Peptides against a protein of PDB entry 8HF1. Designs and how they scored, part 4

Target 1, 320 residues: chain A of PDB entry 8HF1
Amino acid sequence: NVMLYATKPTEVMVSFPHQEQVLTVTRLISAEIEKFYVSLDLMNIGVQPIRRSKSLQCLRDPSKKSFVKQLFNDFLYQMKEYGIYAASIAIISLIVEFDIKRRQAETLSVKLMHRTALTLCEKIRHLLVQKLQDMTYDDDDDNVNTEEVIMNFSTPKVQRFLMSLKVSFADKDPKDICCLVFVERRYTCKCIYGLLLNYIQSTPELRNVLTPQFMVGRNNISPDFESVLERKWQKSAIQQFRDGNANLMICSSVLEEGIDVQACNHVFILDPVKTFNMYVQSKGRARTTEAKFVLFTADKEREKTIQQIYQYRKAHNDIA

## One batch from the design tools (peptide; aimed at target 1 Q21 N152 Q159 R160)

Design b1_p8_8 (made by RFdiffusion4; failed a check: a repeat of another design)
Pose (drawn by RFdiffusion4):
Structure b1_p8_8 (pose): chain A 320 residues (1-320), chain P 8 residues (1-8)
Amino acid sequence: as target 1 above (320 residues)
Amino acid sequence: SETYPRVS
């Protein structure tokens, strides 16, 4: 009876070769951000509330410097984990966030700090577009070129995930498919969402089948890439997915708990599984029959992750 | 130019 309304989806793996080498432009951008941090640390903005540790044992920077560093560090993480083009999208989210803070800002000193951060972010945007541009010698067709650079300017993890996404839904009806993708970090959702938008508008077979939509938790990141203060579109993403308007969901441990959704055909956990409860809930989200469940881990982490999953399965058997 | 290797 439970299997009538419940389903044990087939759980499969997608291993990918993990490499440690990085590109030179990454080193250049790292040096540029380090120079910016060193300069900003001494910004000496108007006196701010003292921020100490959770236990007050060690000091902390003012909340605003912490916020700027956090955003830059998130951008660097997106770059380190998902390739150059992932950073190319993520830098636009940083531009939008710094423009919003400029608007919200309430002092000349803080405003100046945010404006200069915006300037550096735009310089980084131009740097990213520059390396992305210095590969058009391969060919001139920007669509297939977009597909090719996405396959080439991405980590094996991103290449593998997008490869599995293409193969799983090559020419199926958009109505027939209902899938979710889970990622860990906040701005990673928007970054990878923009990457999927580009890829959907980069391939002929997937162009009219997949509809990517992303939503995140609190401290709601901006939904656009336009910097126009107000937008005309009003319909929400969760209501879209419930209404079938969107079929590809990009969330980060937000939809895993509580949020009712129709039974989904596929679930992709882009970032490695970490918690037993979250594993159980994410697998349960693939509530439809013949549901397919996908995981992505590094080759080096294969034994560890498989052993962890065995621990989970045995724990499920033990509890039962 | 520098690039990431392709996955098969």

Design b1_p8_8_s1 (made by RFdiffusion4, then SolubleMPNN; from b1_p8_8, 3 letters changed)
Fold by OpenDDE base, seed 2:
Structure b1_p8_8_s1 (fold): chain B 320 residues (1-320), chain A 8 residues (1-8)
Amino acid sequence: as target 1 above (320 residues)
Amino acid sequence: PERYPRVA
């Protein structure tokens, strides 16, 4: 029995300055969403027919208003945590979801509710795109997807993450890269994926080096057509990552679902590690000899983060 | 224009 001494990954903590400045556009968008919540609470959508769909999700909110608020709350979180560039991608996901829900609406009142949400998303999209264009001097260069625009309209956390990717993977052989990026929320996976696609395409030294995919937890509860497409897409993304056709995978809490991904040489934790289980599972994917486990922390939270990671490391060593 | 502070 060769005890493969699983070489413990090198733990790296990357600090970033705390984001104190809130952009005016972010405040405007937040205020528009708050006004929308007031209007949404005043909307009479009537008693929705209890769909006998065995999906527990349809049972959670017969009003469907909580789902609308959840999507906008997740958007507000993404805008705050990742910045307005990431928010410009995140809003497209809301547009798609509200358009699907508008088409699937059984009543005119529910259809109108989703239409109103969609109209707000288009307004938010316009405000975000207009703000991204503030750095384009020439009205003719509609390309808001440059490295400069991405970096200037991303939070310090995202900037440090992108810089860490550039430093780690510039001009490397794509076969030597197996990277996981962990995020807390499901919708963040797609948002960060879209951001990475644009960043990689705008960064010559990462072009043809990084091929990203994303993976979200299985929403086992919805039998809806969306959940079937998502399941098919997740299966394809995992297979591409296993086959080496993708070398960077953005994940939420997916490791808890028993999805086996190969041993990786890089693991990035973009969001705070909230649980010991997340620490062990994510770190346990970094299994190569030169494996890196990279954490991001705000400078203000650095000491607290160091103490928390020390406690997790100690607890892990006491169990192993 | 308003932007996030650039991390060096």
Scores: peptide ipSAE 0.618, ipTM 0.959, DockQ to the pose 0.737
OpenDDE base, seeds 1, 3, 4, 5: peptide ipSAE 0.612, 0.618, 0.611, 0.611; ipTM 0.958, 0.958, 0.958, 0.958

Design b1_p8_8_s2 (made by RFdiffusion4, then SolubleMPNN; from b1_p8_8, 3 letters changed)
Fold by OpenDDE base, seed 1:
Structure b1_p8_8_s2 (fold): chain B 320 residues (1-320), chain A 8 residues (1-8)
Amino acid sequence: as target 1 above (320 residues)
Amino acid sequence: VERYPRVP
């Protein structure tokens, strides 16, 4: 139980300017997804037979349309919160998922639904990549992975996060680093992982310093059978982090009880702390006074965030 | 080029 640890890490609040302006490409993509939802609602895919062996999720989504909408809503969230560079990585995960679902489709109508979703994802990917190329003179996909492109096509939050990593870890010994990055959503772990790989590769001071991994919390609510591959990946990623072969781990805030992640000297909370449990569980990974617990806040929300963290700190000290 | 504001 993380609450039993009298953890006194150094709390750091990093502010970033609030981004209200939506890029034209982001508006276009959002409008295309909204049009797709109208079309999706009109699709007749039939009633899926309830088989006793089908997961509870197949029971909850007899139309399989809610799952499609969930993936696009998660993409829209990532595009809004992290920017179009992160979105260009996030869309690949949708393409992979919809291709799997298309191949597993038991009916032509379900197969067509997933095919239509794939076609939209491919269009979105093209629009995003084309926009990233606006800063490149060459049409080569490799040219979009520069520090300049990443920073200019990431939200102020992500820019401050990357700057905070650079300042914290530039030219350090990899063995002295144990870093956790907490994000709210499962799909954000993989998106931010891909972004970090490209950023680290483009940043000489970090290239041989940070070795990132990601873990996806088991969502007991999603009987999406973690493919034997996903379970193997999760076990491998955790083992690499325990063995010191990875020194930065990206985690969703859905840390189920029982993911024994070691004590870390840095904990970054990339997304807003929405619950007391998230505060305690994440902060409880930074066990020493020398450990840093870093929070990000928009300037406009700074006071509200400070007050909320103060309440959580007080409540934690009253229990510990 | 339309981009996010660069954080100082």
Scores: peptide ipSAE 0.652, ipTM 0.966, DockQ to the pose 0.718
OpenDDE base, seeds 2, 3, 4, 5: peptide ipSAE 0.648, 0.649, 0.646, 0.640; ipTM 0.966, 0.966, 0.965, 0.965

Design b1_p8_8_s3 (made by RFdiffusion4, then SolubleMPNN; from b1_p8_8, 3 letters changed)
Fold by OpenDDE base, seed 2:
Structure b1_p8_8_s3 (fold): chain B 320 residues (1-320), chain A 8 residues (1-8)
Amino acid sequence: as target 1 above (320 residues)
Amino acid sequence: PERYPRVP
């Protein structure tokens, strides 16, 4: 009977000030997206050819407009939750996606729709980059990737997250680090990954200490819709993390898919824990001696978050 | 310039 002394991870709650101030650029971008939705609703895309491909996704949105709105809604969420620096990275993912969809368009009307979406993304990118340059003397894109720019153009949540990483991992041996970062949304993984790459590169104490990877949950709908490239990349990222070539993994909902990642010494929950299962599964990855399970909460939501986590902890102890 | 408040 190896009593796996499940070393209960140390739970840490990090508070951050609630972001009440909305930047003017964020309001402008939101208004441009709203105007675009009005224009998108007026677009006549016509009858889409029923692809005989058994792919349920072509059946979900015959107009392909809902997918366009979903991507912009996810972008708006990322801009709100993580800030304009993260949004400058997130918009690139939309540009890539809409360019792919534009090239794959079967009709001129669909091609035009994706072209219009792409044009809006380029405008948004310009507005974001121009705002990041407000702190730089040079119009050089490389100058916007400094620790100072990242911190000043990230939400208090992201600032606290980055500070927590710096405090936790400054000048440590990379081999002693096995870190998971959980986020709610698929697209947030790539956005936070890009932000972390730039932050680590700009932070000497973390340079050569943290090697991040990301992993996106599989689209539960059909493995046929995951690009062969995305599947290959996910497998490679997991393997690099298993082999210790990466020591920080950003993931969304991955634990529900039975992806076995190694025992970690740090688990960060960047977004609110919405379910008991997410709490148990994410906490259950912090298995090493001295493992930390770190939660982030706004000061205004602190009491509610404490009560929720206490309920989850109690329920977990009653089952264990 | 408008920025997010810096967390201390």
Scores: peptide ipSAE 0.618, ipTM 0.959, DockQ to the pose 0.706
OpenDDE base, seeds 1, 3, 4, 5: peptide ipSAE 0.613, 0.617, 0.610, 0.608; ipTM 0.959, 0.959, 0.958, 0.958

Design b1_p8_8_s4 (made by RFdiffusion4, then SolubleMPNN; from b1_p8_8 with S1I)
Fold by OpenDDE base, seed 1:
Structure b1_p8_8_s4 (fold): chain B 320 residues (1-320), chain A 8 residues (1-8)
Amino acid sequence: as target 1 above (320 residues)
Amino acid sequence: IETYPRVS
């Protein structure tokens, strides 16, 4: 019994300054969404037939309004946690979803509800893009995707994450890189993926070094409602990462689903580690020689985060 | 221009 001393990854904690200040544009967008919620609550969309699919314990909100509110609440979270640059990408996912729901609407009232939500998303997109253009001389959308714009319109957490990627991977051989980035929420995978594509394209030292992909956890909603496109994308993304055609994978909670992701040399935890299981599963992917497990913490929460990680490390050593 | 604080 060769106890494979699993080479414990080097744990690194990266601090960032806590950002309490909310940009004027962020306050405006939040106020527009709150006004929309008041209007949404007043909308009469009729009683929706409860499709008794027994297995979907997801209480399909008979009003379909909760799903609309969930998408905007997810957007508000992304804008708060990652900043207005990430929000400009995140809003596109809402636009696509509400356009699909508008086309699939069984009633005129439901169609109108999704149309009103879509109109708000387009307004939000314009407000965000105009704000990104404050740093540009030209009104061209391509000019907002510079390293400078990305960094100035990202939260300190995201700035420190991007700096950590640049320091870790600048001018390295792509073959020597196997990186995971863990995020808490499904929708965060897509916006961080889009942000990374633009950042890598704007950063010469990372061009042709990092090839990102994303993997979204299967909705606990039956696999029948996962779009055939999303399932094909996941399979393709996993295969590209296995074949070395992608060397950075953004993941949300995917390890619970038994998706076999290869051993990695870098694991970044972008969001707070909330559970012991998340700590063990994510750290357990950093298995190569000299593997790094990188955590991010606000300076104000540093001591609390250190104590929490110490407790998880102790508990993990007591089980191993 | 109102931006996020730059991390050094």
Scores: peptide ipSAE 0.665, ipTM 0.971, DockQ to the pose 0.693
OpenDDE base, seeds 2, 3, 4, 5: peptide ipSAE 0.661, 0.659, 0.657, 0.650; ipTM 0.970, 0.969, 0.970, 0.969

## One batch from the design tools (peptide; aimed at target 1 V14 Q19 R302 I306)

Design b1_p9_1 (made by RFdiffusion4)
Pose (drawn by RFdiffusion4):
Structure b1_p9_1 (pose): chain A 320 residues (1-320), chain P 9 residues (1-9)
Amino acid sequence: as target 1 above (320 residues)
Amino acid sequence: DPPPEEFEL
């Protein structure tokens, strides 16, 4: 009876070769951000509330410097984990966030700090577009070139995920498919969402089948990439997925708990599984029959992750 | 580069 309304989806793996080498432009951008941090640390904005540790044992920077560093560090993480083009999308989210803070800002000193941060972010955007541009010698067709650069300017993890996404839904009806993708970090959702938008508008077979939509938790990141203070579109993303308007969901441990959704055909956990409860809930989200469940881990982490999953399965058997 | 792999548990 439970299997009538419940389903044990087939759980499969998608291993990918994990490499440690990085590109030179990554070193250049790391040096540029380090120079910016060193300069900003001494910004000496108007006196701010003292921020100490959780236990007050060690000091902390003012909340605003902490916020700027946190955003830059998130951008560097997105670059380290998902390739150059992931950073190319993520830098636009940083531009939008710094423009919003400029608007919210309430002092000349803080405003100046945010404006200069915006300037550096735009310089980084131009740097990313520059390396992305210095590969058009391969060919001139920007669509297949977009597909090719995405396959080439991305980590093996990103290449493998997008490869599995293409193969799983090559020419199926958009109506027939209902899938979710889970990622860990906040701005990673918007970054990877924009990457999927580019790829959907980069391939002929997937162009009219997949509809990517992303949503995150609190401290709601901006939904657009336009910097126009107000937008005309009003319909929400969850309501879209419930209404079938959107079929590809990019969320980060937000939809895993509580949020009712129709039974989904596929679930892709882009970032490695970490918690037993979250594993159980994410698997349960693939509530439809013949549901497919997908995981992505590094080759080096294969034994560890498989052993961990066995621990989970045995724990499920033990509890039962 | 080595090829990726798919399998069941």

Design b1_p9_1_s1 (made by RFdiffusion4, then SolubleMPNN; from b1_p9_1, 4 letters changed)
Fold by OpenDDE base, seed 5:
Structure b1_p9_1_s1 (fold): chain B 320 residues (1-320), chain A 9 residues (1-9)
Amino acid sequence: as target 1 above (320 residues)
Amino acid sequence: MPEGVEFEL
């Protein structure tokens, strides 16, 4: 009986300096969103036709205003946690969503609300892109998607993540790579995916090495919020990852128990591990020989994070 | 990576 010692992954912590982004552009964007919230609260969207869908959603926001605020709050979080470059990608997702909602609006008042939100998103996108262009000395190179621009306009966390990818995967065979990247929020998957596409394309050592995909966990709360397009994308993305046509997968949930993904050799936790289940389930995907489980922590939170990981490791060993 | 940024746990 060869006890297949489940090869415990090497657990690695990557530290980064905690930088509060003291950028004038981020303050301007935050102030424009706050002004928009005041305007949004004053908007009379009227009584929405009660769709008789017995879904608990008719109770959560009869005004659809809280959902608009949620998207902008998620954007503000992404701008803070990942940087201006990531925010320039994140804002595109808001533009797409508000344009869809504007077209699907049953009333003129709701259509106008989503149009106003869309106009703000386009203004924010312009402010972000203009700030990314401030580093391009050549007025002729509209290409804000260089390795240098991505690195300089990313948070220290994202910089360390990108450096970790480059060091881990430079000039490797794509077939030898099976990488998972866990993030906390649903919208972060699309943002980090877009950032990685541009970074990989701008980094010669990774261009033919990494093929990223993203998967967002099913919204158990409403199949109606998952566009048919998003569901098709998720099915295609996971199939590409199973078939080896993609070798890096960004996930916001530990892949639901029914999504058997192959044993991975790299697991990155880009956001803080908040639960024991997240630790065990994400670490449990790093199952190959020499598998790495990489955590990111701010220097200020390093000691607290180490203690938390040791508690989780102890609790896992006491159950196993 | 710069030295002292990555640690095995």
Scores: peptide ipSAE 0.458, ipTM 0.877, DockQ to the pose 0.490
OpenDDE base, seeds 1, 2, 3, 4: peptide ipSAE 0.448, 0.453, 0.453, 0.450; ipTM 0.875, 0.873, 0.874, 0.874

Design b1_p9_1_s2 (made by RFdiffusion4, then SolubleMPNN; from b1_p9_1, 3 letters changed)
Fold by OpenDDE base, seed 3:
Structure b1_p9_1_s2 (fold): chain B 320 residues (1-320), chain A 9 residues (1-9)
Amino acid sequence: as target 1 above (320 residues)
Amino acid sequence: MPPSETFEL
């Protein structure tokens, strides 16, 4: 019995400096959102009808105000964790969502609430775009989507991630690449996808090498809230990755749902590994020969992160 | 900025 020892992936840690670039623009945006929350709490939107889900469990439809606050809190998280460039992409997703909700509003008060949120998002978008343009004033090209602008307006974590992609995949055959990128939040998948599209397009060594896609987990809240378009997108993205039409997939926690993604040669964990399950499932996708499992840590959290990974590795070996 | 440290675990 040749026990085919499943070739364990090489586990690599990349440390990055914990430099919170506290830009004036990020403080202004945070203060405008806080002012908006005070205004939102004062808005009378009336009694919201409880939509009975077809499932007999009355999952309380999150209050329309709570949903608005959730989207802005998710945006603030993206801006803090990934930087201003990522935030400029993230805000577009809020604009689209609030415009949909504004059009679907059954009452004038709810329509006004979503209109006010949308107006704030447009103001935030202008502040972000103006800040991205501050570096391009010496170049006649109004193009904020350069490698330099993306790098300079990204957090140290995102900078190290992009550098790790460039070093790992520059001038490689696209067929030899099967890469997963794990992020914690579903909202981050689309944001990092948009950032990677622009980065790959601005980086000649990655053009025609990396073809990214993204997949978000099923909303644990209800399959009824998952748009037909989102479900169609997920199925198409998975199929493109299986067919080799995409070679980099950005995922949020999606492997917990038994989505069969092929064995990969690279697995990047962009966000902190918070659970043993996330460690085992994400590492378990790095199954090819010479597979790499790459994680990122702030220098300040390096020792704690190393100890946590060793604990997970031990626990995994005790059950395997 | 100090260079990122990349190391095997």
Scores: peptide ipSAE 0.460, ipTM 0.844, DockQ to the pose 0.824
OpenDDE base, seeds 1, 2, 4, 5: peptide ipSAE 0.437, 0.456, 0.455, 0.453; ipTM 0.839, 0.849, 0.845, 0.850

Design b1_p9_1_s3 (made by RFdiffusion4, then SolubleMPNN; from b1_p9_1, 4 letters changed)
Fold by OpenDDE base, seed 5:
Structure b1_p9_1_s3 (fold): chain B 320 residues (1-320), chain A 9 residues (1-9)
Amino acid sequence: as target 1 above (320 residues)
Amino acid sequence: MPPFEVFSL
């Protein structure tokens, strides 16, 4: 029971300016997705054979329009919450997912639906990459992965997160680092992982210091929705983190379900703490002496966030 | 100091 570990990590809150700076490119992308939703609603995909998957699987059926919309909504969220650079990585995950589903599609109508979604993803990718290149004089795709491009096309939250990593880990021994990064959404794990790989590679002070991995918790609802490749990746990633071959793990809140990760000295909560359980479970991973538990909050939400954390801390102390 | 506002909770 994570509650029994009476380690009091140093709780730190990092504020960031709330920038509603809607770039023209993000408006264009949003408008293209909205147009696609109209077209998607008009697509006749036929009566899908209701695989006898219980009601909870109905929203997760990869052949359904709802799932396609969910992926694009998750992308729009990532673009908003993490920025254009993170969105350029996030869109690749959609491309991979829609290509897999296109290949696995049993009907021509479903194949066409996923093909249309894929075509939109490639258009979005091009718009994002083009916008990242606007800061680079060279048309080389590798020039978009610089520390400067990553920082400039990241949200203030992500900027403060990356700065917090640099301040926390610059020139440290990799062995002294055991870091967790919690994110709310499953797809964000891979997006932030890709962003961190590029940031660490572009940041000399971190290049040989941080080795990131990502883990999405087991999809308890259907092992059938996880590719054999994803399951192998997750097993490898957690093993690398246990063996110390990786020292930073990006994870979604699904670590609540019995995946024991080692005691960490740093826990970053990149997304808002929405539940008491998430607070307790994530904080309970910061178990070393001098462990840090770092939260990120918009300046506008700072007071509300502080009050919420104090309520959770009080509730935790009343149960412990 | 980090070049950003850090609050102890």
Scores: peptide ipSAE 0.317, ipTM 0.848, DockQ to the pose 0.437
OpenDDE base, seeds 1, 2, 3, 4: peptide ipSAE 0.303, 0.292, 0.285, 0.292; ipTM 0.845, 0.844, 0.840, 0.841

Design b1_p9_1_s4 (made by RFdiffusion4, then SolubleMPNN; from b1_p9_1, 3 letters changed)
Fold by OpenDDE base, seed 5:
Structure b1_p9_1_s4 (fold): chain B 320 residues (1-320), chain A 9 residues (1-9)
Amino acid sequence: as target 1 above (320 residues)
Amino acid sequence: MPPFETFEL
């Protein structure tokens, strides 16, 4: 019961400018996805065989158009919330997912649908990579993974997050670090993980200091949809974090109920705290004497966010 | 201090 720990971490709010950097590339990508949705709606995928799992019929059939749209909507969200650099990593996850589904397709129509989605993802990837390369004089794909490119093509939120990591952990002993990063969405865990790998590798002060991992909550709703690879990854990632072989863990909010994560000295909430439960559970992981609980807010939402955190703090103190 | 505005809550 996470509520019983009397340790009050230092709560820190980091503000960032609300820049809707409407880059031309972001508009182009959004327009290509919208065109694809029109095309997708016109696709006849036929009657899909109802997989006999009676309880979860509507939203999560990987053969449905809705799932394809969900993945692209999640991508668009990541591109908006984290920036073009994060989007270049996020699109790879879509490519992998659509390739798996294309191979697993029971019908030619579903196979074609996933192939068309995959083709769009490759086009988006090229548009993103090309835009990252516009800052590099060299055509080498590896040159897009510099600290400068990562920072310039990240949203102000992500920039402040990366700066907060650098300030917090530069030249520290890896053993003294136990960091959690909470994100709202499952796919964001992998995206931010990839971003952090590249950022840490490009940042000398962090290269041997931070070892990131990610874990996503077990989908209690259907263990059958978790790939054997994802389950193995999660088990390995958790074990590495427990053993101290990883000292930064990226988690989706779904982890709060089921994974015994060790007491951490830093907890970053990269996405807005939407619920009291998220506040209490995530804050309750910051259990060391000098633990920090770091929140990010847009300057425009700062006052509202502070008021919400004070309400959650009050409600937590009234229950404790 | 970090090169950005931080507020202790």
Scores: peptide ipSAE 0.425, ipTM 0.870, DockQ to the pose 0.442
OpenDDE base, seeds 1, 2, 3, 4: peptide ipSAE 0.412, 0.423, 0.416, 0.413; ipTM 0.866, 0.868, 0.866, 0.865

Design b1_p9_2 (made by RFdiffusion4)
Pose (drawn by RFdiffusion4):
Structure b1_p9_2 (pose): chain A 320 residues (1-320), chain P 9 residues (1-9)
Amino acid sequence: as target 1 above (320 residues)
Amino acid sequence: EIEIEEAEL
């Protein structure tokens, strides 16, 4: 009876070769951000509330410097984890966030700090577009070139995920498919969403089948990439997925709990599984029959992750 | 058992 309305989806793996080498432009950007941090640390904005540790044992920077560093560090993480083009999308989210803070800002000193941060972010955007541009020698067709650069300017993890995404839904009806993708970090959702938008508008077979939509939790990141203060589109993303308008969902541990959704065909956990409860809930989200469940882990983490999954399965058996 | 798909560069 439970299997009537419940389903044990087939759980499969997608291993990918994990490498440690990085590109030189990554070193250059790291040096540029380090120079910016060193300069900003001494910004000496108008006196701010003292921010100490959780236990007050060690001091902390003012909340605003902490916020700027956090955003830059998130951008660097997105670059380290998902390739150059992921950073190319994520830097636009940083531009939008710094513009919004400039609008919200309430002092000349803080405003100046945010404006200069915007300037550096734009310089970084031009740097990313520059290395993306210095590969058009391969060919001139920007669509297949977009597909090729995405396959080449991305970590093996990103290449492998997008490969599995293409192969799983090559020419199926958009109506027939209902899938979710889970990622860990907040701005990673918007970054990888923009990457999927580019890829959907980069391939002929997937062009009219997949509809990517992303949503995150609180401290709601901006939904657009336009910096126009107001937008005309009003319909929400969750309601879209419930209404079938969107079929590809990019969320981060938000939809895993509570949020009712129709039974989904596929679930992709882009970032490695960490918590037993979250594993159980994410698997349960693939509530439809013949549901497919996908995981991505590094080759080096294969034994550890498999052993951890066995621990989980045995724990499920033990509890039962 | 867990089914695994592998890949190379």

